# Peptides against a protein of PDB entry 6B4J, part 75

Target 1, 315 residues: chain A of PDB entry 6B4J
Amino acid sequence: DITMQWYQQLQDASMQCVLTFEGLTNSKDSQAKKIKMDLQKAATIPVSQISTIAGSKLKEIFDKIHSLLSGKPVQSGGRSVSVTLNPQGLDFVQYKLAEKFVKQGEEEVASHHEAAFPIAVVASGIWELHPRVGDLILAHLHKKCPYSVPFYPTFKEGMALEDYQRMLGYQVKDSKVEQQDNFLKRMSGMIRLYAAIIQLRWPYGNRQEIHPHGLNHGWRWLAQILNMEPLSDVTATLLFDFLEVCGNALMKQYQVQFWKMLILIKEDYFPRIEAITSSGQMGSFIRLKQFLEKCLQHKDIPVPKGFLTSSFWRS

## One batch from the design tools (peptide; made by RFdiffusion4, then SolubleMPNN)

Design b1_p16_1_s3 (from b1_p16_1, 8 letters changed)
Fold by OpenDDE base, seed 4:
Structure b1_p16_1_s3 (fold): chain B 315 residues (1-315), chain A 16 residues (1-16)
Amino acid sequence: as target 1 above (315 residues)
Amino acid sequence: MEELKKLLEESLKLTD
């Protein structure tokens, strides 16, 4: 399976990255520990500062992240910080930055869906300039949300239940599995972030270049989902999330082919979702139903709430 | 782009 090979390659690259900076992370030296903490803060704090407030502020954040990844010194915590402070500094920062982007998906976007767009446009722009960060974003995303690949992890003989639950994307703490609603909320946030990344380009970059992970991956994702048996509650939830965020962009890009796909979803795939939906899961089902019906009736998918306008970039 | 669209249609099980 080509999809699973791609998944595994990204996971292997991520694991290799961790091994590469192990010297920095495991060092008992006080100076190395200080450098590690400074680099971690420099990588993650700017991402946490991303907001929907102003395009100018977003540009400052982008420039700071790009400067850090480019080996330039940046101010963080009142200190000058550079990836050149340690031979493993760049690998460490790339990994932690990618991890933080995905974390903003599972936390910030999960709670505030409109936050997907400013986070995604920065992530996309950084990915364009730093492809390794993009690969690491995918690796982190795929590990936390296998449905972003997409694939549904299967239970194997001899596997511990907790390990299987973690493979499915559940958090397991103190032998307690995460509640379904919290799980779906986190998965939704990550899918929404992904759907935003694939359609957004940093407006101050070289727009003549091909998007490093563009809308064609949106079609790939949909194609793969439609070729899979639906999973109870999960498929209805994430399919809605994906279409709500990137459906308008897909419609504009693929036009007639998009509508053929949407009809296929409504007529062929949606009944399969219905067949596995229990009475307790009707919320996600009804939401998807209403969305599909509205879009088909109006022959339009609305621009998602929080989409960045020209006025945002002038602010 | 047209080739890509065709491939995507096939992958989506879209039939003419």
Scores: peptide ipSAE 0.030, ipTM 0.696, DockQ to the pose 0.117; fails the geometry check
Fold by OpenDDE base, seed 3:
Structure b1_p16_1_s3 (fold): chain B 315 residues (1-315), chain A 16 residues (1-16)
Amino acid sequence: as target 1 above (315 residues)
Amino acid sequence: MEELKKLLEESLKLTD
């Protein structure tokens, strides 16, 4: 399975990255600890500052992240911080930055869907300049949300139930599994972020280059989902999230082919979703149904709310 | 419907 091989390769690369900077993270030296903390803050704080407020501020954040990744000193917490402060600093920062982007999907986008776009455009732009960050974003995303690959983790003989639940993307704390609504909310945020990343290009970059992880991956994702048996509540939720965010872009890119995909979803895949949808899960199903029916009726996919306009970039 | 599935599968081969 090519998809699973890709997944595993990214996970292996991520694990190797962690091993590479283990010296920094496990150091008992006070200076190394300080450097680690400073680098972690420098990598993560700018991402947390991303907002829908102004394009100029977003550019400043981007430039700061790029500068850090380029080995230039940046101001963080009132101090000058550089990845050159430790031989493992760059690897550590790349990993933590990627982790933070995914975390913003999991938390910020989950709560505020419109936040997907400013976060995604920065992530996309950074990915273009720093491919390793992109790979690590995928690795983190895939680990937290296997449905972004997509695949459905399977229970294996001898596996602990909690481990299986974690593989599915659930948070398990004190032997208590996360509630389904919270789980889906987090998964939705990550899928929405991913759907935004694959369609957005940093406007101040070299747009002549191919998107490092573009809409073709969105097409692949849809195809893979449709070739899988639907998962109760999850598939309907995430398919809606994905299409709401990147459906317009996919429509523009793939045109008639995209509409054939939507028809296939509505006529072939929907009955399969319905068959596994309980009365308590009808909300996600109905939402997807209404979305598809509206889109098919109007022969249009609306531009998602929060999509970055030219006016945003002029602010 | 099966025709649409085949077309979709073929299109995927072009993107991968």
Scores: peptide ipSAE 0.032, ipTM 0.724, DockQ to the pose 0.386
Fold by OpenDDE base, seed 2:
Structure b1_p16_1_s3 (fold): chain B 315 residues (1-315), chain A 16 residues (1-16)
Amino acid sequence: as target 1 above (315 residues)
Amino acid sequence: MEELKKLLEESLKLTD
């Protein structure tokens, strides 16, 4: 399976990255520990500052992240910080930055869906300039949300139930599994972030270049989902999230082909979702149904709430 | 419908 090979390659690259900066991570030297903490803050704080408030502020954040990744010194916590402070500094920063982008999907976007767009446009722009960060974003995303690949992890003989639950994307703490609603909320946030990344380009970059991970991957994701048996509650939820965020962009890009896919979803795939939907899960099912029916009736998918306009970039 | 799934898969191979 080409998709599973791609998944494994990204996970292997991520693991190799961790091994590369292990010396920095495990150092007992006080200076190395200080550098590690400074680099971690420099990589993650700018991402946490991303907001829907002003385009000018978003540009400042982007420039700071790009400067850091380019080996330039940046101000963080009142200190000058550079990846050149340690031979493993760049690898560490790239990994932590990518991890933080995915965490913003898992946390911020999960709670505020409109936050997907400013986070995604920065992530896309950084990915264009720093491809390794993009690969690490995918690796982190795929590990936390296997449905973003997409694939459904299988229980293997001899596997602990908790390990299987973690593979499915659940958080397990003190032998307590995460509540289904919280799980779906986090998965939704990550899928929405991904759906935003694949359609957005940083407006101050070279937009003539091909998107490093564009809408073709959105088409791939949909095709793969439709070739899989639906998972109870999960498929209806994430399919809606994906289409709500990037459906308009896919419609514009693929036109007649997109509508054929949407009809296939309604006529073939939707009944399969219904067949596995319990009475307690009808909420996600009904939401998807209403969305599909509205889109097909109007022959239009609305621009998602929070989509960045020209007025945002002038602020 | 199987034909459409196949068409979607083939379309993906062309975009790669």
Scores: peptide ipSAE 0.029, ipTM 0.701, DockQ to the pose 0.477
Fold by OpenDDE base, seed 5:
Structure b1_p16_1_s3 (fold): chain B 315 residues (1-315), chain A 16 residues (1-16)
Amino acid sequence: as target 1 above (315 residues)
Amino acid sequence: MEELKKLLEESLKLTD
C-alpha cells in the first residue's frame, strides 16, 4: 500500500528528528535548558499570534519564522534567540514549529474555522522555503489525524484499548477517552487546516514554483476516501469539512472532472454513508447531503468563509 | 461509477 508506505516514511523521519535533538531536550545543563526553552518559545509563539486581523501583521510573523529557520537571530521574550546557539537547535525548532502548526489546527481552527486560512498561508509559505518543516507538518498531522492520510487504524490482536483509541486520534487521559464531539471537533480543525494549506500560496514568495503540497493531494485524498468504506459519523463530518474549505479551489482546478467526482459522491458514496449512519448521527450526514445538493444544483461551490482577499493583504 | 473513479484517478496519475 503506497499510502501506508508514505505515512510510515514520514513517521520515521519525524522519529529520527526527535532522536537527533534528544541531547538538547534531555540536557541537565542550565544553559542548554535555557536555550531549549528560548528556542521553543521562538518557534511557537509567532504561530500562536497568527490572526485574521491584518495582512501586515501576518507578514511580520512569517518573516520572523523564516528568519529563525534561516539561522538569523530573532527577538523572543525580550531576548535574542538563534538556532545557532546549539548544534541541534535547527532540528528542534523545525519539529516544534511543525507541531505547533498542527496544534493550531486541532485547537484554534477547531473552534474558529476561519482561522484555517491565515495559519495555512503561513504554513504553506514556510513549507516552500523549508521543505523539512512541511514533511514534519505532515508527520504531526497524520499522527494526530490518521483520516488526513487517509486511513482508518485497525485494532490488532493483543492491543490495549487505550492504544487503539490513541491510534484513532482520541486523547486518553487517566484512562478516560475523549468525548466523541470533542474528538470530531479536533479532527475537523486539522482537516480544515490541511484543506487550506494545499490551496494557498504565500503571496510574497516565488509563485513560479509548483506548490510543494498542492491541490493534487486534495484530489488524492478524495479518491482515497471514496475507495474506503465509510466510518460512522467521521467520514461524513470530515468529507464536508474538506469540501467546504477546498471545494471551490478544486472546482476551479479540475472543472468537469471535479463535478464528476461530486456526482460520484452523491450517487454512489452517499448510500454507503447512510447505511452506517445511526439516527443520532444523521446531523453530519444531512449537512453533507444538503451541501452537495446545493452545489450540484447551482453548479458552484462557494468561496469558503474566511478566505483571504486582496484587501486583507493591504491591511 | 467505479469505472469513473478509476478513470479520474488515472487521469491525474493517482492510484490507491
Scores: peptide ipSAE 0.029, ipTM 0.703, DockQ to the pose 0.244; fails the geometry check

Design b1_p16_1_s4 (from b1_p16_1, 8 letters changed)
Fold by OpenDDE base, seed 3:
Structure b1_p16_1_s4 (fold): chain B 315 residues (1-315), chain A 16 residues (1-16)
Amino acid sequence: as target 1 above (315 residues)
Amino acid sequence: MEKFKKLLEESLKLTD
C-alpha cells in the first residue's frame, strides 16, 4: 500500500529527527537546558501569535520564523536566540515548529475554524522554504489524525485497547478515553488546517514554484476517503470539514471532475454513510448532506469563512 | 458512476 508506505516513511523520518536532537533534549547541562527552552519558545511562540487581525503582523511572524530557521538570531523572551547555539538546534526547532502548527490545528482551529487560514498560509510559506518542516508537519498531523492520511488504524492481536484508541487519535488519560465530540472537534481542526494548507500560498514568496503539497493531495485525500468504507460519525464530519474549507479551491481547480465527485458522494457514498450512522450521529450526516445539496443546487461552493482577502494583506 | 469510481481510483494512483 503506497499510502501506508508514505505514512510510515514520514513517521520514520520524524522518529529519526527526534533521535538526532536527543542530546539536546536529554541534556542535564544547565546551559543546554536553557538553550533548549529558548529554542522551543522561539519556535512556538510566533505560531501562537498568528491571528486574523492584520496581514502585516502575519508577515512579521513569518519573517521571524523564517529567520530562525535560516540560522539568524531572533528575539524571543527578551533574548537573542539562534539555532546555531547548539548543533542539534535546527533539527529541534524544525520538529517543534511543525508540532506547534499541528497543535494549532488541534486546538485553535478546532475552536475557531477561521483561524485555519492565517495558520495555514504561514505553514505553507514556511514549508516552501523549508521542506523538512513540511514533512514534519505531515508526520505530526498523520500521527495525531490518521484520517488525514487517510487510513483507519486496525486493532491488532495483543494490542492494548488504550494503545488502539491512541492510534485512532483519541486522547487517553488515566485510562479514560476522551468523549467522541471532543475527539471529533480536534480531528476537525486538524483536517481544516490541512485543507487550508494545500490550497494556500504565501503571497510574498516565489509563487511561480509549484506548491510543495498542493491541491493534488486534496484530490488524493478525497479519492482515498471515497474508496474506503465510511467510519461512523468520523467520515461524515471530516468530509464536511474538508469540503467546507477547500471545496471552493477544488471546484476551481478540477471543475467538472469535482462536480462529478460531489455527485458521487451524494448518490453513492451517502447511503453508505447513512447505513452506519446512528440516530445520535445524524447531526454530522445532516450537515454534510445539507452542504452538498446546497452546493449542487447552486452549482457553487462558497468561499470559506475566514479566507484571506486582499484587504487582509493590506492591513 | 462506476466509470467515475474507476477514475478516482486511477487518480489516487497518480497522486500517491
Scores: peptide ipSAE 0.033, ipTM 0.725, DockQ to the pose 0.381
Fold by OpenDDE base, seed 1:
Structure b1_p16_1_s4 (fold): chain B 315 residues (1-315), chain A 16 residues (1-16)
Amino acid sequence: as target 1 above (315 residues)
Amino acid sequence: MEKFKKLLEESLKLTD
């Protein structure tokens, strides 16, 4: 399975990255610890500052992240910080930056769906200039949300239940698995972020270049999902999240083919989702149904709430 | 519908 090979390659690359900067992360040296903390803050704070307020502020954040990744000194916490402070600094920053982007999907986008767009456009722009960061974003995303690949992790003989739950994307703390609603909320945030990344380009980059992970991956994702058996509550939730965020872009890109896919979802895939949907899970199913029925009736998918307009970039 | 399903299946096979 080429999809699983791709998944594994990204996980292996991520693991190798961790091994590369292990000396920095595990150092007992006070100076190394200071550098680590400074680099971690320099990588993550700008991402946390991403907001829907102004395009100019977003540009400043982007420029700061790009400068850091380019080996230039940046101001963080009142100090000058550079990846050159440690031989493992660049690998560490790339990893932590990618991790933070996915975490913003998991937390910020999960709570505020409109936040997907400013985070995604920065992530896309950074990915264009720093492909390794993009691969690490995918690795983190796939690990936290296997449904973004998509695949369904399987329980293997001898596997601990908690490990299986973690593979499914659940958080397990103190031997307690997270509630289903919280799980779905986090998965939704990550899928929404992903759906935004694949359609957005940084407006100040070289637009002549191909998107490093564009809408063709959205088409692939839908194709893969539709070829899989649906999971109760999960499939209906994430399919809605994905289509709400990138459905308009996919419609514009694939036109007639996209509408054929929506018809396929409505006629062939919905009955399969319905068959596995319990009475207590009808909310997600109904939401997806109503969305698709509205889109098919109007022959249009609305531009998602929070989509970045020209006025945003002039602010 | 059957043609599109086949096209979808074929598109997935072409990525293998």
Scores: peptide ipSAE 0.031, ipTM 0.714, DockQ to the pose 0.237
Fold by OpenDDE base, seed 4:
Structure b1_p16_1_s4 (fold): chain B 315 residues (1-315), chain A 16 residues (1-16)
Amino acid sequence: as target 1 above (315 residues)
Amino acid sequence: MEKFKKLLEESLKLTD
């Protein structure tokens, strides 16, 4: 399975990255610990500052992240910080930055769907300049949300239930599994972020270059989902999230083919979702139904709320 | 573009 091979390759690369900077993370030296903390803050704080407020502020954040990844000193916490302060500094920063982007999907986008777009455009722009960060974003995303690959993890003989739950993307703390609503909320945030990344380009980059992980991956994701049996509640939720965020972009890109896909979803796949939907899961089902019906009726998918306009970039 | 189109068409067929 090519998809699973891709998944595994990204996970292996991520694990190798962790091993590479283990010296930095496990150091007992006070100076190394200080460097680690400074690098971690320098990598993550700018991402947390991303907002929908102004394009100019977003550019400043992008420039700071790019400068850090380029080996230039940046100001963080009143200190000059550079990845050159430690031989493993760059690997560590790339890993932590990628982790933070996915975390913003998991937390910020999960709570505020419109936040997907400013986060995604920065992530996309950084990915364009720093491909390794992009691979690490995927690795983190896939690990936390296997449905972003997509695949459904399977229970294996001898596996602990908690480990299986974690593989499915659930948080398990003190032998307590996360509630389904919280789980779906986090998964939704990550899928929405992903759907935004694949359609957005940093407007100040080299626009002649191909998107490093563009809408073709969105089409691939849809095709793969449609070739899988639906999962109760999860598929209806995430399919809606994905289409709401990137459906307009897919429509514009693939035109007639997109509408064929949407009809296929409505006529073939949607009944399969219905067949596995319980009365307690009707919310997600109804939401998807209404979305599909509206889009097909109007022959249009609306631009998602929070989509960045030219006016945003002039602010 | 044609290769991509073919991939799309093939992907759609896998769902008939």
Scores: peptide ipSAE 0.031, ipTM 0.709, DockQ to the pose 0.093; fails the geometry check
Fold by OpenDDE base, seed 2:
Structure b1_p16_1_s4 (fold): chain B 315 residues (1-315), chain A 16 residues (1-16)
Amino acid sequence: as target 1 above (315 residues)
Amino acid sequence: MEKFKKLLEESLKLTD
């Protein structure tokens, strides 16, 4: 189908990117190794510095990332670093930057949900100026969280169980699969980051242009989820995460259509979730239920906690 | 915009 074709295209593009900079990554030359490490740090450290503290600091981080991607020298680790130091430098930096954004969803947002917004607004702004970074963000996101596509990987005959578990997004170390709570926490972080990206625009860019990956993709995601059989615990968890983060934005954008969708979730899809929910998984189910009931009762979806306000940008 | 709206409605199996 179209969704799987899109998924595969992004994975292929990501794989081709890796092959393109293989010379840099596999080089035995001491200077090339130094350049690689400098570029990796220059790409990833600014992303790790993203915080909810001040809008001015966020702007500095954005400008540094944009400068690096634009071929300008930036200061990193006390050295001047540029993608022009190696012919494969730009491809490498774009890949590592995109990987780091997704990793911040997996780690930082997973632990601190409000962190989704400052990370997402930088990612969105960079995506607008550097579309290849956006495609690579999606590729990394889809690979780590197939539910962001959304797609449910299937077990194939002859497949190792560990490989199947990894395809589902689980971490497997020393033949031990990740605990379900940790798995869901990471998936939640990535979905929340995605839900934030599709609704946010960098305030210092040209906001009159169309979002490179906007709310229409959020609508597509919901539509696709609703057309799939629910997965135990996963569907209830991620549907809640998604709606909590971008439900207000979707409500404003799609209005009556959004409410029709929400009613459809409550009346038609919710019983299907309930049917596959065990007694030990009722927590996620109840949380989604309460959220939907409250939203339908009040005819409103609250602005998510951590949403960036005008006061943040003046700080 | 109208075409896009219809596509969204179809994706959710919503009727007019």
Scores: peptide ipSAE 0.031, ipTM 0.710, DockQ to the pose 0.103

Design b1_p16_2_s1 (from b1_p16_2 with T2K A9L E14T P15Q)
Fold by OpenDDE base, seed 1:
Structure b1_p16_2_s1 (fold): chain B 315 residues (1-315), chain A 16 residues (1-16)
Amino acid sequence: as target 1 above (315 residues)
Amino acid sequence: SKEELEELLNFPLTQP
């Protein structure tokens, strides 16, 4: 399966990256520990500062991240920090930056759906300039949310139940599995972030370049979902999240073909979702139904709430 | 139809 090969390739690249900076992460040396912490803060704090407030602030954050990745010194925690402070510094920063973007999907976007857009446009712009960061974003995203690939992890003989639950994307702490509502909330945040990344471009970059991971991957994702048996509650939730965030962009890009896809979802795939939906899980199902019916009736998908306007970039 | 589904699934891959 080409999709599974791609998944595995990204996981292998991520694992190789971890091995490359293991010397920095496992060092007992006090100076190495200090450098590690400074680099980690320099990589992650700017991402946590991303907000919907002003385009000018977003540009400053972008420039800081790009400067750090370019080997330039940046101010972090009142100190000058550079990836050149350690031979493994760049790999470590790329990994931690990518991890932090996905974590913002998992946490911030999960709680505030509109936050997907400013995070995604920075991630997309950084990905254009630093392709390795983009691959690591995908690797982190796919590991935390296999439904973003998409694939459904299978239970293997001899596997511990907790390990299977983690493969499915659940958090397991002290032998307690995460509640389904919290699980779906986190998965929703990550899918929404992904759906935003594939449609957004950094407005101050070279617009003549092709998007490094564009809307064609959105189409691929939908196509793969439709070729899979739906999962109870999960498929209805994430399909809605994806279409709410990315549906307008897909509609504009693929026009008539997108509407054919949407009809196929309603007429062929939606009954399959219904067949596996219990009475207690009707919420996500009903929400998807209403969304599809409204879009098909109006022959339009609304621009998602929180989409970055020209006024945002002038602020 | 199966053919229509295959066409939709392959659409972005076949466009220039």
Scores: peptide ipSAE 0.068, ipTM 0.751, DockQ to the pose 0.436
Fold by OpenDDE base, seed 5:
Structure b1_p16_2_s1 (fold): chain B 315 residues (1-315), chain A 16 residues (1-16)
Amino acid sequence: as target 1 above (315 residues)
Amino acid sequence: SKEELEELLNFPLTQP
């Protein structure tokens, strides 16, 4: 399976990255610990500062992240910080930065869907300049949300239930599994972030180049979902999240072919979702159905709420 | 048809 091979390759690359900076992370030296903490803050704090407030602030955040990844010193916590302070500093920063982008999907975007767009445009722009960060974003995303690949992890003989739950993307703490609503909320946030990344380009970059992970991956994702048996509540939820965020962009890019895809979802895939939907889960199904019916009736998919406009970049 | 579905699913991968 090509999809599973791709998944595994990204996970292997991510694991290799962790091994590369293990010396920095496991060091008992006080100076190394200080450098690690400074680098971690420099990598993650700018991402947490991303907001919908002003385009100028977003540019400052982008420039700071790019400067850090380029080996330039940046100010963080009142200190000058550079990846050159340790031979493993760049690998560590790239990994932690990518991890933080995905974490903003599972936390910030999960609670505030409009936050997907400013986070995604920064992530896309950084990915364009630093491809390794993009691969690590995918690796973190795929690990936390296998539905972003997409695939459904299978229970293997001898596997602990908790390990299987973690593979499915659930948080398990003190032998307590995360509640389904919280799980779906986090998965929704990550899918929405992904759907935003694949359609957005950093406006101050070189637009002549192809998007490093563009809308063709959105089509691939839809195609793969349609080739899978639906999962109760999960498929209806995430399919809606994906289409609400990137449906307008896919419509503009693929036009007639995209409408054929939506008709296929409505006519062929909906009955399969309905067949596995319990009475208590009808909310997600109904929401998806109403969305698609409205889009097909009007022959239009609305621009998602929170989409960045020219006025945002002038602020 | 199955063929039409396959064409649809492969469309963005085959178009430049």
Scores: peptide ipSAE 0.084, ipTM 0.757, DockQ to the pose 0.426
Fold by OpenDDE base, seed 3:
Structure b1_p16_2_s1 (fold): chain B 315 residues (1-315), chain A 16 residues (1-16)
Amino acid sequence: as target 1 above (315 residues)
Amino acid sequence: SKEELEELLNFPLTQP
């Protein structure tokens, strides 16, 4: 399976990255610990500062992240910080930065869907300049949300139930599995972030280059989802999230073919979702239904709420 | 048809 090979390759690369900077992370030296903390803050704080408020501020954040990844000193926590402070500093920062982007999907976007766009445009722009960060974003995303690949982890003989639950993307704390609503909320945030990344280009970059992980991956994702059996509540939720965020972009890019895909979803795949939907899960189902029906009726997919406009970039 | 579906699903992947 090509998809699973790709998944595994990214996970292996991520694991190798962790091993590469293990010396920095496991050091007992006080200076190394300080450097680690400074680098971690320098990598993650700018991402947490991303907001929907002003394009100028977003540019400043982008420039700061790019400067850090380029080996330039940046101000963080009142100190000058550089990846050159440790031989493993760059690998560590790339990993932590990627992790933080995915975490913003999991937390911020999950709670505030509109936040997907400013986070995604920064992530996309950084990915364009730093491909390794992009691969690590995917690795983190795939690990936390296997549905972003997409694949459904299977229970293997001898596997602990908790480990299987974690593989599915659930948080398990003190032998208590996360509630389904919280799980879906987090998964939704990550899928929405992903759907935003694949369509957005940093406006101040070299737009002549091909998007490093563009809308073709969105089509691939849809195709793969449609070739899989639906999961109760999960498929309806995430399919809606994905289409709400990137449906307009896919429509513009693929036009007639996209509409054929949408019809296929409504006519062939949606009944399969319905068949596995319980009365308690009707919310996600109804939401997807209404979305599909509205889009097909109007022959249009609305621009998602929070989409970055020219006015945003002038602010 | 199955072929038409496969073509649709692979469409962006087959474009140069």
Scores: peptide ipSAE 0.133, ipTM 0.777, DockQ to the pose 0.403
Fold by OpenDDE base, seed 4:
Structure b1_p16_2_s1 (fold): chain B 315 residues (1-315), chain A 16 residues (1-16)
Amino acid sequence: as target 1 above (315 residues)
Amino acid sequence: SKEELEELLNFPLTQP
């Protein structure tokens, strides 16, 4: 399976990255520990500062992240920090930055859906300039949300239940599995972030270049989902999340072909979702139903709430 | 390509 090979390749690259900076992370030297902490803060704090407030502030954050990844010194915690402080500094920062973007999906976007857009446009712009960060974003995303690939992890003989639950994307702490609602909320946030990344480009970059992971991957994702058996509650939830965030962009890009896809979803795939939906899961099902019916009736998908306008970039 | 998109639409809705 080509999809699974791609998944595994990204995971292998991520694991290799971790091994590369192991010397920095495992060092007992006080100076190395200080450098590690400074680099970690420099990589993650700017991402946490991303907000919907002003385009000018978002540009400052982007410039800071790009400067750090470019080997330039940046101010963090009142200190000058550079990836050149350690030979493994760049690999470590790229990994932690990518991890933080995905974490903002599972936390911030999960709680505030509109936050997907400012986070995604920065992530997309950084990915364009630093492809390795993009690969690491995918690796982190795929590991936390296999439905973003998409694939459904299977239980294998001899596997511990907790390990299977983790493979499915559940958090397991102290032998307690995460509640379904919390799980779906986190998955929703990550899918929404992904759906935003694939459609957004940094407005101050070279727009003549092809998006490093563009809307064609959105089409691929939909096609792959449709070729899979639906999962109870999960498929209805994430399909809605994806279409709500990037459906308008897909409609504009693929026009007639997009509507064929949407009709296929409504006529062929939606009944399969209905067949596996229990009475306790009707919320996600009804939401998807209403969305599909409205879009088909109006022959339009609305621009998602929080989409960045020209006025945002002038602020 | 447009052809690739059409191919994706033509995939059967089956289990992987």
Scores: peptide ipSAE 0.112, ipTM 0.705, DockQ to the pose 0.107

